# Designs tried in a protein design run: peptides against a protein of PDB entry 5FRP. Part 33

Target 1, 225 residues: chain A of PDB entry 5FRP
Amino acid sequence: VEWTESIPQIIATREDISKELNQALAKTFIDSDPRVRRTSVMIFNKVPVTEIWKNITNKAIYTSLLHLAREKHKEVRELCINTMAKFYSNSLNEIERTYQNKEIWEIIDTIPSTLYNLYYINDLNINEQVDSVIFEYLLPFEPDNDKRVHRLLTVLSHFDKKAFTSFFAFNARQIKISFAISKYIDFSKFLNNQESMSSSQGPIVMNKYNQTLQWLASGLSDSTK

## One batch from the design tools (peptide; made by RFdiffusion4, then SolubleMPNN)

Design b1_p12_2_s3 (from b1_p12_2, 5 letters changed)
Fold by OpenDDE base, seed 3:
Structure b1_p12_2_s3 (fold): chain B 225 residues (1-225), chain A 12 residues (1-12)
Amino acid sequence: as target 1 above (225 residues)
Amino acid sequence: IPESFQKFLDSK
């Protein structure tokens, strides 16, 4: 009987501890020291997604995580972008949608829009990173057509107007890149043939090759910056 | 990971 009477108090105490912990964590995400913010983001990388959803119940933490994608500190921003994309993918794969976690899902479902909206900053480094996380985490290669379509629809279903515009622009660019790569391969094959190089078309193909390379390179960030 | 958070995770 005494043990049964202690259970409500234990549950209440655990809930209180959890609340206090969540409040403390929420403060670390907005700390002035970038090292503290970095450490906070790393929680989402080091802790299993199921445990994050179970133990981090303060919606402000998730909102703050998403906000860090646009912060000034480059290292923290880059870490945040990778982290939130991975967390989104893991959540879709491992976390069920319930009434209890609805408010958190409402935030997490905005991650794709948050990422695609980063293209409007018009920074080549950010663009390259966003491109990378889209292929790695948001829209990964999936051989099953039904699963692939379902993932795509899930991502698109929460887009704002700006994200849709960026999405279409991104896809158009990818098609152009694919075409350019195909041309690059063809030109390279031609130029590797000595007989072809000595032909009247040799100089023309060389020029097109150089133009293609320049175009491809212009889409890449400067690794020195 | 904050030490307090790690302790919390380990306690469960």
Scores: peptide ipSAE 0.033, ipTM 0.733, DockQ to the pose 0.012
Fold by OpenDDE base, seed 2:
Structure b1_p12_2_s3 (fold): chain B 225 residues (1-225), chain A 12 residues (1-12)
Amino acid sequence: as target 1 above (225 residues)
Amino acid sequence: IPESFQKFLDSK
């Protein structure tokens, strides 16, 4: 009987502890030290998604996580972008939408829009990273057409207008890249043939080849930056 | 990360 009477207090205490922990964690995301912010983001990488949803109930934490995507500190920003994309994907796969977690989902559902909006920064490194996380986490390869469509619709359902614009631009760019790669291959094959190189088309194809390479290279971020 | 939070995570 005494044990039963203590249970509500224990639960309340645990809730209080949880609240305090959430409050403390929320502060770490906005800490002036980038190392602290980095460590905070890493929680989302180290802890299973189900446990994150269970234990992190303060909305401010999730909002702060999303905000770090635009942080000036490169390392923290990059980590954040990767983390939020992965977290989004894992959440879609493992977390059920309930009345209780609705408010958190409202924040999480903005992750795709947040990521696509990063293209407007016009930074090649950021663009490359966003491209990467889109293919890896947001819209991964899925052989099942229905699942693929469902995922796509889910991602798009919370886009703002800017995100939609970026989405279309992204897709158009991917098509262009694919086409360029195809041309590169064709040109390479042509140039590797001695008979073709000696033809009147040889110099023309060589020029096109060089242009294609230059274009492809221009889309790559400087790995040294 | 506060030590208390890390302990909390580890306890789970």
Scores: peptide ipSAE 0.030, ipTM 0.729, DockQ to the pose 0.013
Fold by OpenDDE base, seed 4:
Structure b1_p12_2_s3 (fold): chain B 225 residues (1-225), chain A 12 residues (1-12)
Amino acid sequence: as target 1 above (225 residues)
Amino acid sequence: IPESFQKFLDSK
């Protein structure tokens, strides 16, 4: 643990990390102690993305990071999911694709698929976390349409079949939620009008309003699968 | 998956 905790400072101060250090770091990601694994993940959160790419050259480290997304230890898993999503986004924004870093990019490009595949675990907490990191890091709000589309295409270009299925399910749910919210607003406006409420449509709209609310309440807790 | 998108993926 103490050794791993020193790594961020070493990376920040050194221009080049030795092969031996990379090998040692790779071992910390698979350590039996969850505290060691946690600290290892934190390296990716504490060190600037440019410095990570410069100094961490062992592909096994990146692969191991991705594996921790399915970690049994809840705290480590949750940290890993957030960290890898953020790291992916930062990498896309700040790291150029070169011949030298191609092998690392091949791993990093699988992060979106790795995250979307977590929906198959059918755990509500995991699903909620994945939903969150998708909007925060994978497909963040981008006012520039070209950049937004490019990001989307980049994310999708490395999806496996399962990730695509999850993606479509997620989007379908979002569309339904959006539609329900729109209806909720319309019904609310109608019900706020006394004349409308006194009409023959009043009871019908009230019923639909209640159904919409119930659906929204239940849908927010539903899995994408 | 839309066919157009599949073609895009195959081109990458």
Scores: peptide ipSAE 0.015, ipTM 0.439, DockQ to the pose 0.034
Fold by OpenDDE base, seed 5:
Structure b1_p12_2_s3 (fold): chain B 225 residues (1-225), chain A 12 residues (1-12)
Amino acid sequence: as target 1 above (225 residues)
Amino acid sequence: IPESFQKFLDSK
């Protein structure tokens, strides 16, 4: 009986501790030191998603996480982009939507839009990273058609107008890339055949091959920047 | 603070 009576106090104490920790954590995400902000983002990578949702209840923390996607500090920004994409995916897979967590979900559901809006920055490094996290976390390969469609609809359901525009532009680009790769393969096969190379078409195909390579390369970020 | 938070999570 005494143990049972102590449980509410323990819960209350834990709630108080949790509240204080949440308040403290919220401050670290907006700290002037990039190292502090980085460490704060890393919590979302180190702690299981279920525990994050359980213990981080301050919506300001999640909002601040999303804002770091446009962080001036490159390392923090890159970490944040990867972290928020992964966190979104894990949340969709592991966290149920309840009345209690509705406010947090309203923020988390904006992660795809936040990421797609990064294309408007027109930075090649950011674009490559966003491309990567889309394929890895937002819209991963799913052989089940129903699951794939459901995931797609979930991602799109919270898009703003700008995100939709970026989404269509992205898909159009992917189609073009795939076509270019297909051509590259065909040209490569042709050029590997000595008889074909000696034909009148040899020089023509070589030129097309080079143009295709140049186009593909132009879409890649400069590794030196 | 992050370390304290981790400790808190681990204590649960």
Scores: peptide ipSAE 0.047, ipTM 0.769, DockQ to the pose 0.012

Design b1_p12_2_s4 (from b1_p12_2, 8 letters changed)
Fold by OpenDDE base, seed 5:
Structure b1_p12_2_s4 (fold): chain B 225 residues (1-225), chain A 12 residues (1-12)
Amino acid sequence: as target 1 above (225 residues)
Amino acid sequence: IPQLIQDFLNSK
């Protein structure tokens, strides 16, 4: 009986702690110190998605997380992009849509659009990262066709016009890259054959090989920057 | 604030 009577107080205390935590976190996500912002983002990486949804109820925190994707501080931005993509994927897999969490889902559902809109920054490093998180978290490989289509439709259902444009551009680019890689492989095989290299086609294929490599390389971010 | 975050992380 005494234990039962203490439960409401414990719950109330937890609610108070939760409220205080939410208020504190809301401030940390917009802190002027990038280290503080980084630490805030790391919460979403370290805490299970189910616990995040349970304990972080302030919508401003989620909105602030999404805004960090366009932050000037490179390390925080990169961390945020990975974190929000992963969080989106985990949320889709583990969190049920309810009336109570609807407002948070309205924010989380904009993550794909937020990520695809980063292509408009026209930064090769950002583009590479967005490409990576799309394949890893947003639209991962799924052998089941129905599941794959369902995920795709879910991702697209909240796109703005700009995100759709980026989506189509992304897909077109991937096709081009795939074709270029295929050519690269074919040219490499040809050039590795001594008889082929000594033929009249040798120099021609070498030139095409170099052009293909140059094109592929031009689409890659400089790892030194 | 960092301590609160750490405390939260440790409580899970």
Scores: peptide ipSAE 0.105, ipTM 0.836, DockQ to the pose 0.013
Fold by OpenDDE base, seed 3:
Order: sequence, then C-alpha cells, then structure tokens
Structure b1_p12_2_s4 (fold): chain B 225 residues (1-225), chain A 12 residues (1-12)
Amino acid sequence: as target 1 above (225 residues)
Amino acid sequence: IPQLIQDFLNSK
C-alpha cells in the first residue's frame, strides 16, 4: 500500500525533472557560445529519434534548432542543416503521427521549407549543402514508386510559396546539370580519340568542353574557402 | 548546462 502512494510523487518528480531538462536545453540552443549551441545540436545526432521525440517535448527546442540553419557561425550552421535534414527523414520513417505529438510534427514538417528557403541567402556553400541534404535525406533514392511519390508529396505538402519557387528552380538547375554532365562525358570521349581531335570538329568540341566545365565549376563553391 | 546535456546523453 505504501509503495502505491509513492507512485504519484515519483511521476510528478519525473515530470518536473523532464520539464526542467527541457527548459535547460532550450537555453543551450540560444547560448551565446557557439560550442554550447553545437553541443545542443549534436543531441539530435547522438540520441535515437524515438528517444528525442519521447523526452524533448518543449517546442522551443525544435524551433530553435530550425533557426540555427541561418546561424552566422559556419560550423554550427552546417551541422544544424545536416542534423535537421537527417532528423526529418528519421522522424518520417520511425515516428507515428499521434494526437500527442501533433504540435511537434507541425514544426518538423516545416524543415523542408526551411531548407529550401536557404537558397534565397544566395551563398554557394549553403546551396551545395542544401543540395546534398535534399538528395541524402529529404528526397532520397527510393526504388519503390509509391513510397517515392508519398515522400515527395509529404515534403511538398508543407511548403510555403517561396519554398515551392525554390523547389522548381532547383529541379530546373538539376536537369541542366545532368545535361551538362552528359555533354561533358561525350566531349571527353571525343577528345580522347586522336582521330577525332585531328578533325575539323576538334577545336569546336574542345571549346564546348571548356565551356561546359566552366559552367559546371561556376555552380560549385571554392572548397578552399 | 553543458554537464546537464552530457548527463542526458549518457542516460540514453
């Protein structure tokens, strides 16, 4: 009988501890020290997604995570972008939508829009990273057509107008890149053939090859910077 | 605060 009477106090204590922990974590995400912010983001990488959803219930933590995508500190920003994209994908795969987690899902569902909106910053490094996480986490390769379509619809269903515009621009660019790569391969094959190089078309193809390379390179950030 | 984060990570 005595142990039964202690259960409500234990539950209350756990709730209080959980609340305090969530409040403390919320503060770390907005800490002035980039190292503290980095460590906070790393929680989402080190802790299983199911445990994150169970234990992190303060909405402010998730909103703060999303805001760090525009952080001035490069390392924190880059980590955040990768982390939120991965977390989104893992959440879609492992977390069911329930009444209890609806409010958190409302935030998580904005991750794709948040990422696509980063293209408007017009930073080549950010653009490359966003390109990468789109293919790795948001719209990964999926051989099952129904699953692929469902994922696509899920990603698009919460886009704002700017994200849609960015999405279409991105896709148009990817088509152009694909075409340019195809041409690059064809030109490379042509230029590798001595007979072809000695032909009247040799100089023309070489020029097109160089132009194609320049165009491809212009879309990439300087890895040294 | 950093220690609390570490403790949380270690508890999971």
Scores: peptide ipSAE 0.119, ipTM 0.845, DockQ to the pose 0.014
Fold by OpenDDE base, seed 1:
Structure b1_p12_2_s4 (fold): chain B 225 residues (1-225), chain A 12 residues (1-12)
Amino acid sequence: as target 1 above (225 residues)
Amino acid sequence: IPQLIQDFLNSK
């Protein structure tokens, strides 16, 4: 207990202990026990971003964090995806780019590409999670046009070819979803009108409504699995 | 090592 309480102060004050901790932490990210890996990821989620950047200087830790996004263990993978996206966003907002942290930024700047590349796994659960973290952390709502464009350019500037392809596919899908929702609304309004339902178009619109609903539902993960 | 990590997390 006393040793644990001293660790934060020791990390802050002694470079040697910080190095040992970094080395130990690097091992925990690749531990065979998923609970150990989970706990390791939780460091990035629980500790303030400024403290992480200050105390975690081993590049291998950040690289290992990114690799866990493709881990077989579902819980660890899901935690990692959320954690790395949040960490990326927080880093952009709170961490200044310096000469000293350049090498870590080179890794962190690949987080968007890493996330967009997860679409190639073709897993609905992963896709939904990536969709979620894109809107929450990577490309959040920003009313200021200059800030929004700057953020977008920052995200895209480190994309590989595959990530760009996924990005375009994502955007195309969003447009399709938006169009489908608009149709769903229009069909719903039509079907709620008794006169319209009694018309010759009633059965046709009902069929289109059902098709639209099925299409929308097919893009959603089964909440029961 | 797991305890060390937990301790680190608890110290923050």
Scores: peptide ipSAE 0.118, ipTM 0.843, DockQ to the pose 0.014
Fold by OpenDDE base, seed 2:
Structure b1_p12_2_s4 (fold): chain B 225 residues (1-225), chain A 12 residues (1-12)
Amino acid sequence: as target 1 above (225 residues)
Amino acid sequence: IPQLIQDFLNSK
């Protein structure tokens, strides 16, 4: 009997603890110290997605996480971009959509748009990172056509106009990169052949080879930055 | 607050 009577109090205590934690976390995401913000993001990276959804119920925390994608502090921003992309993918795979979590899903569903909108910053390092997380987390390789299409439709279903524009630009760029790589390979093969290199086309192909390399290199971020 | 976060991380 005493045990049963203590259960409501225990539940209430847990709720209070959860509320306190959520309130504290909400503050840490907007803290002036980048180290505090970094630590906050790491929660989403280290804790299983199911536990995050269970314990973090304050929607402001999720909104704040998304805002850190445009963080002025480079390390925090980079961590946030990777974390939110991974969290999105894990959520799609592991979290059911319910009435109770609807408000959180409304925020999480904007992650793809948030990421694609980062291309408008026009920063090569950011662009490279966004490219990476798209292939790794948002639109990963999926051999099942139905699953792949379903994922694509899910990602696109919450796009704003700018995100759509970025999406098409991204795809067009990827095609161009692929084509350039193919040309690079062909030119390399040609130039590796002594007979071909000594031909009248040798100098022409060499020039095209160099141009192709320059173009490919121009799309890469400086690894020192 | 930082300790609370660390405690939370350690609890998982």
Scores: peptide ipSAE 0.119, ipTM 0.846, DockQ to the pose 0.014

Design b1_p12_3_s1 (from b1_p12_3, 7 letters changed)
Fold by OpenDDE base, seed 2:
Structure b1_p12_3_s1 (fold): chain B 225 residues (1-225), chain A 12 residues (1-12)
Amino acid sequence: as target 1 above (225 residues)
Amino acid sequence: DIPKSFQEFLDK
């Protein structure tokens, strides 16, 4: 653990990291100790993206990072999901595609697919996290239409079949969420009007209001877990 | 009408 903790400083200060160091670092990502794995993932958060691409040349490190998205250890998994999404976004923004780094890009380009495939685990906590990283890192708000479209195409260009299905499902869900929120607002307005509540529709709307709330709440992860 | 759960979207 102590050794791994020193790696960010080494990467930040060294122009070139030895092959031996890369190999050693690769092993830390698959270490049996979750603390070691966590520390390894944190390297991607502590070191600038440009320095990572420059100094981490072992493809196995990037592959191993992606595998941790399905890590059994919750904390490591959650950290990994956020880290890889952010790393993807930063890479798109700051790293040029060259002949020399093409093999690493081949791995990094699969991050969106990796993330969208996590929805099939059917875990509310994971779903919520994936939702968050999609909005924050994969498909962030972009007022420029051309940039937004380009980003979208980039994200989709390496999807597998399951990721596409997940993508469409995600979008459909967002539409439904929006609709539900709209209904919630309408029902709330209705219920806050005394005349409306005294009408024959009062009890009916109350029921629909409760159902809408229940549905919206069901989409939220248990904060206690 | 209430929307479907996310899992129901994935099952399509």
Scores: peptide ipSAE 0.256, ipTM 0.840, DockQ to the pose 0.130
Fold by OpenDDE base, seed 5:
Structure b1_p12_3_s1 (fold): chain B 225 residues (1-225), chain A 12 residues (1-12)
Amino acid sequence: as target 1 above (225 residues)
Amino acid sequence: DIPKSFQEFLDK
């Protein structure tokens, strides 16, 4: 753990990291101690993206990072999911595609697929986290249409079949959620009007409001777990 | 009929 904690400083200060150091770092991602794995993931959060690309050249490190998204330890997994999504976004924004970094990009370009495939685990907590990172890092709000389309095409261009299916499912769900929220708002407005509540429709709308709220809440993870 | 779980969307 202590050795791994020193790695961010080494990467930030050294222009050339030895092959041996890269190999040693790769081993930390598969260490039996979750604390070691956690510290390894944190390297990608603490070190600027440009320095990561420059100094971490061992493909196994990037591959191992992606695999941690499905590991058993909850805290490490959650950290990994956020880390890889952010790293993907930062890479798209700051790293040019060159002949020299082509092999690393081939791995990084699979991050969206890796994330969308997590929906098949059927875990509400994981689903919520993946939803969050999609909106924050993979497909962020972009007012420029050309940039938005370009980003979307980039994300989709390396999808496997399962990820593509998951993508469509996600979008379908979002449409339904949006519709439900719209109805929730309408019902809320109705219920806040005393005249409307005193009408014959009052009890009916109240029931629909409760059903809509229950449906929306059912998609959320248990905050106590 | 709004699906309750994400899995229901995947199975369609």
Scores: peptide ipSAE 0.270, ipTM 0.848, DockQ to the pose 0.162
Fold by OpenDDE base, seed 1:
Structure b1_p12_3_s1 (fold): chain B 225 residues (1-225), chain A 12 residues (1-12)
Amino acid sequence: as target 1 above (225 residues)
Amino acid sequence: DIPKSFQEFLDK
């Protein structure tokens, strides 16, 4: 743990780290101690993306990072999911594709697929987290149409079949959520009107309002779990 | 009817 905690400083200050250090770092990602694994993931959060790409050249490290998305330890998993999504976004923004880093990019380009595949676990907490990182890091808001399309194509170009299915499911859900929210708003407006509530439609709309609200709420994870 | 869970979207 202590050794791993020193790695961010080393990477940030040194232009070249030894092959041996890379090998040692790779081992920390599969360490039996969750604290070690957590600390290893934190390297990607504490070190600038440019320095990571420069100094971490062992592809096994990146592969291992992605594997931690399915980590049994909740804290490590959650950290990993956020970390890899952010790292992906930062890499797209700041790292050029070269011949030298091609092998690493081949791994990094699978991050979106890795994340979308997490939906198959059918865990509400994981789903919410993946939803969050998609909007924040994978497919962020971009007013420029060309940039949006380019980003989308980049994300999709490395999907496996399951990820595509998940992607379509995600989008379908978003459409339904949007529709539900729209109905929620309409029902709310209706219910806030005294004349409307006193009408024969009052009870009907109230029921629909409640159903809509329940559906929207069902998509949210229990914050206590 | 709107699916109640995300799993329902995956199964379609």
Scores: peptide ipSAE 0.268, ipTM 0.847, DockQ to the pose 0.160
Fold by OpenDDE base, seed 4:
Structure b1_p12_3_s1 (fold): chain B 225 residues (1-225), chain A 12 residues (1-12)
Amino acid sequence: as target 1 above (225 residues)
Amino acid sequence: DIPKSFQEFLDK
């Protein structure tokens, strides 16, 4: 753990990391101790993306990072998911595609697919996290249309079949969520009108309102779990 | 009729 904790500083200070160090670092990602794995993931958060790409040349490290997205330890998994999403975004923004880094990009380009595949776990907590990182890092708000489209195409271009399916499902859900919110607003307005509430439609709308709320709430994970 | 779970979206 202590050794791994020193890695960010080393990467930040040194222009080149030895092959041996890369190999050693790769092992930390698969260490049996969650603390070691956590620290390893944190390297990608603490070190600028440009320095990571420059110094971390062992592709196994990147592959291992992606694998941690499905590990059993909740804290490490959550950290990993956020980290890889952010790293992906930063890489797209700051790292040029060259012949030399092609192999690493081949791995990094699978991050979106990796994330979208997490929906198949059918865990509300994971789903919420994936939702968040999609909006924050994978497909962030971009006012420039060309950039937005290019980003979208980049994300989609490396999807596997399952990722595409989850992508479409995600979008469909978003549409439904939007619709539900709209209805929630409408129902709320109706229910706040005394005349409307006293009408024959009052109880009906109340029921629909409750159903809408329940549906919206059902998509939220229990923060205590 | 809105699907109850995300899984229902995956199944479509």
Scores: peptide ipSAE 0.262, ipTM 0.845, DockQ to the pose 0.157

Design b1_p12_3_s2 (from b1_p12_3, 8 letters changed)
Fold by OpenDDE base, seed 3:
Formats: structure tokens, C-alpha cells, sequence
Structure b1_p12_3_s2 (fold): chain B 225 residues (1-225), chain A 12 residues (1-12)
């Protein structure tokens, strides 16, 4: 743990990390101690993306990072998912594609697929987290249409078949959620009007309101879990 | 009927 904690500083101070150091770092990602794995993941959060790309050249490190997205340890997994999504976004924004870093990009370009494939685990907590990182890092809000399309195409260009299916499912779900929210608002307005509630439609709308709420709630993870 | 779970969207 202590050794791994020193790595961010080393990366920040050195232009080129030795092969041996990279190999040692790679081992920390598969360490039996979740604290070690967590610390290893945190390197990607603490060190600027440009420095990571410059100094971490061992492919195994990146591959191992992606693997942690399916780790059994909840804290490490959650950290990993956020970290890899953010790292992907930062890489797209700050790292140029060169001949030298091509092999690393081949791994990094799989991050979107890795994330979208997590939906197949069918875990509400994971789903919620993936939803969050998609909106925050993978496909962030972008007012510029060209930039938005370019980002989208970049994300999709390396999808596997399962990721594509997941992507379309996600979008379909979002449309339905949006529709449900719209209905929720409409029903709420209706129910807040005394005259409307006194009408014959009052009970009907109340029922629809409850159904809508139930549906919306079913898509949310239990924060107590 | 509106699908309740993400899995419902995957199976379509």
C-alpha cells in the first residue's frame, strides 16, 4: 500500500518510468488486498492524464484497471467505474492519438464497451452508476452539435455487439423515463388543482400518478444497500 | 406496458 501511494509522486516527477516500475505497478492491480487495488486505481485520479499516458506504458495496467469494473469488492468496483470513465473522457480531451500510444488507445477505446456491458449484470446499483458516468463522462452534455456527434461516433466506433445492444436499450429506456417524468409533472399539476381533483377524472389521474411514481421508483437503486 | 427494468429493454 505504501509503495503504491508513492507512485503518483513518482509519475509526476519522472518523465519516463522504468519498465520494472511499470511491471511492479501492474501487480498491484491484481493484489489480493482490496486496499492495494484501491490505491492503484486512485493513481488514475491523482495523476494528470497526460502524465499517466507518458509514464504508464505497460498495457497490463490499463487492462487490469478495466477488469476491476467487475470486481467483487464494491468500493473498488465503484471507484474503478468512475475512474475509468473519467480517464476515458480526459484522454479524449487531452491525449492525441500517435503511433507510440496506439496500443494503449486500443485498450482505452474499449472503456465504453466495458461500461455498457455492465448493464448485463442486472444490478441496480451498477446500472445507476453506469448511467451516471455515461452522462458525466462518456456522453456529456455538449451544446456544440459537431462536438457532440464526434464524441458519440468515437464512443460507438469501438463497441462490440453487446455494447451496441446495451446502448440502444439505454437510449430506449431514457426516452421512456423522460416520458414518464413528463407524465408525472402533468399528473402532479392536475392533482394540485382542486377543481380538477373534484372532477370525475380525479381518481383516474390519481391512479395513473401512482403508477407513474412506482415505475420511476423501480428504476432507482436503494440507497440503503 | 412500460418496461420496469433495464433487462426488459435488452430483451427486446
Amino acid sequence: as target 1 above (225 residues)
Amino acid sequence: EIPKSYQDFLDK
Scores: peptide ipSAE 0.031, ipTM 0.701, DockQ to the pose 0.164
Fold by OpenDDE base, seed 5:
Structure b1_p12_3_s2 (fold): chain B 225 residues (1-225), chain A 12 residues (1-12)
Amino acid sequence: as target 1 above (225 residues)
Amino acid sequence: EIPKSYQDFLDK
């Protein structure tokens, strides 16, 4: 753990890290101790993306990072999912594609597919997290249409068949959620109006409100678990 | 094949 914790400083201060260091770092991602794995993932959060790309050249490190998204240890998995999504976004924004970094990009470009494939685990907590990182890092709000389209195409360009299927299902879900939220708002406004509630429609809208709320809640993970 | 989690959602 202590050794791994020193790596961010080393990467930040040195232009060249040894092949041996890269190999050693790669091993930390598969360490039996989840604390070691966690610390290894944190390197990608603590070190600027440009420095990561410059100094971490061992493909195994990036591959191992992606594998941790399906790790059994919840905390490490959650950290990994956030980290890899953020790293992907930062890489797209700050790292140019060159001949020298092509092999690393081939791995990084699979991050969106890796994330969308997590929906097949059928875990509500994982689903919520993936939803979050999609909106925050993969497909963030972009007012420029050309940039937005370019980003979308980039994200989709390396999808496997399962990821595409998941993507379409996700979008369909989002549309339904949006519609349900709209209904929720409308019903809430109605219920807050005393005149409306005293009308014959009052009980009907109350029932619809409850149904809508229940439907929305059913898509959320149990906060107690 | 749609993920089971999404299929369950779409069927509600």
Scores: peptide ipSAE 0.027, ipTM 0.637, DockQ to the pose 0.856
Fold by OpenDDE base, seed 4:
Structure b1_p12_3_s2 (fold): chain B 225 residues (1-225), chain A 12 residues (1-12)
Amino acid sequence: as target 1 above (225 residues)
Amino acid sequence: EIPKSYQDFLDK
């Protein structure tokens, strides 16, 4: 753990990291101790993306990072998901595609698929996190239409079949959520009107309101678990 | 009709 914790400083201060260090670092991602794995993931958060790309040249490290997205240890998994999404975004923004870094990009370009495939786990907590990182890092709000489209195409261009399916499902869900929220607002307005509540439609709308709330809530993970 | 779960979207 202590050794791994020193890695960010080393990467930040040294222009060239030895092959041996890369190999050693690769092993930390598959260490049996979750603390070691966590520390390893944190390297990607603590070191600027440009320095990571420069100094971490072992493709196994990147592959291992992606694998941790399905880690059993919740904290490590959550950290990994956020880290890899952010790293992907930063890489797209700051790292040019060259012949020399092509192999690494081939791995990094699979991050969107990796993330969208997490929906198949059918875990509400994971789903929420993936939702979050999609909006924050994968497909962030971009006022420039050309940039937004380019980002979207970049993300989609490396999707596997399952990721595409997940993507469409995600979008469909978002539409439904939006619709549900709209209905929630409408129902709320109705229920806040005394005349409306006293009408024959009152109980009906109340039921629909409750159903809508339940549906919206069902998409949220229990923060206590 | 609103789907009951997020999984319903994946099955389509």
Scores: peptide ipSAE 0.154, ipTM 0.801, DockQ to the pose 0.152; fails the geometry check
Fold by OpenDDE base, seed 2:
Structure b1_p12_3_s2 (fold): chain B 225 residues (1-225), chain A 12 residues (1-12)
Amino acid sequence: as target 1 above (225 residues)
Amino acid sequence: EIPKSYQDFLDK
């Protein structure tokens, strides 16, 4: 742990790190101690993306990072998912594709697919996190249409079949959520009107309101878990 | 009408 904690400083102060150091770092990502794995993931958060690409040249490190998305240890997994999504976005924004870094990009380009494949785990907590990182890092709000389209195409260009399926499901879900929210608002307005509530439709709308609310709530993970 | 759950979309 202590050794791994020193790595960000080493990367920040040196122009390059040795092959041996890269190899040693790669081992920390698969260490049996979750604390070591966590610390290793944190390197990607503490070090600027440009410095990571410059100094971390062992592709096994990146591969191992991606594998931690399915980590059994919840904290490490959650950290990894956020980290890899952010790293992907930062890489797209700041790192040029060259002949020298092509092998690393081949791995990094699979991050979107890796994330979308997490939906198949069918865990509400994971789903919420994936939803979050999609909006925050993979497909962020972009007012420029050309940039938005370019980002979308980039994200989709390396999808596997399962990722595509998840992508379409996600989009469909968002539409349904939007619809449900709209109905929730309408029902709420209706129920807050005394005349409407006293009408024959009052009880019916109340039931629909409750159903809508329950549906919306069912999509949320238990914050206590 | 209540929308389907997210799982319903994945099961397609």
Scores: peptide ipSAE 0.022, ipTM 0.597, DockQ to the pose 0.126

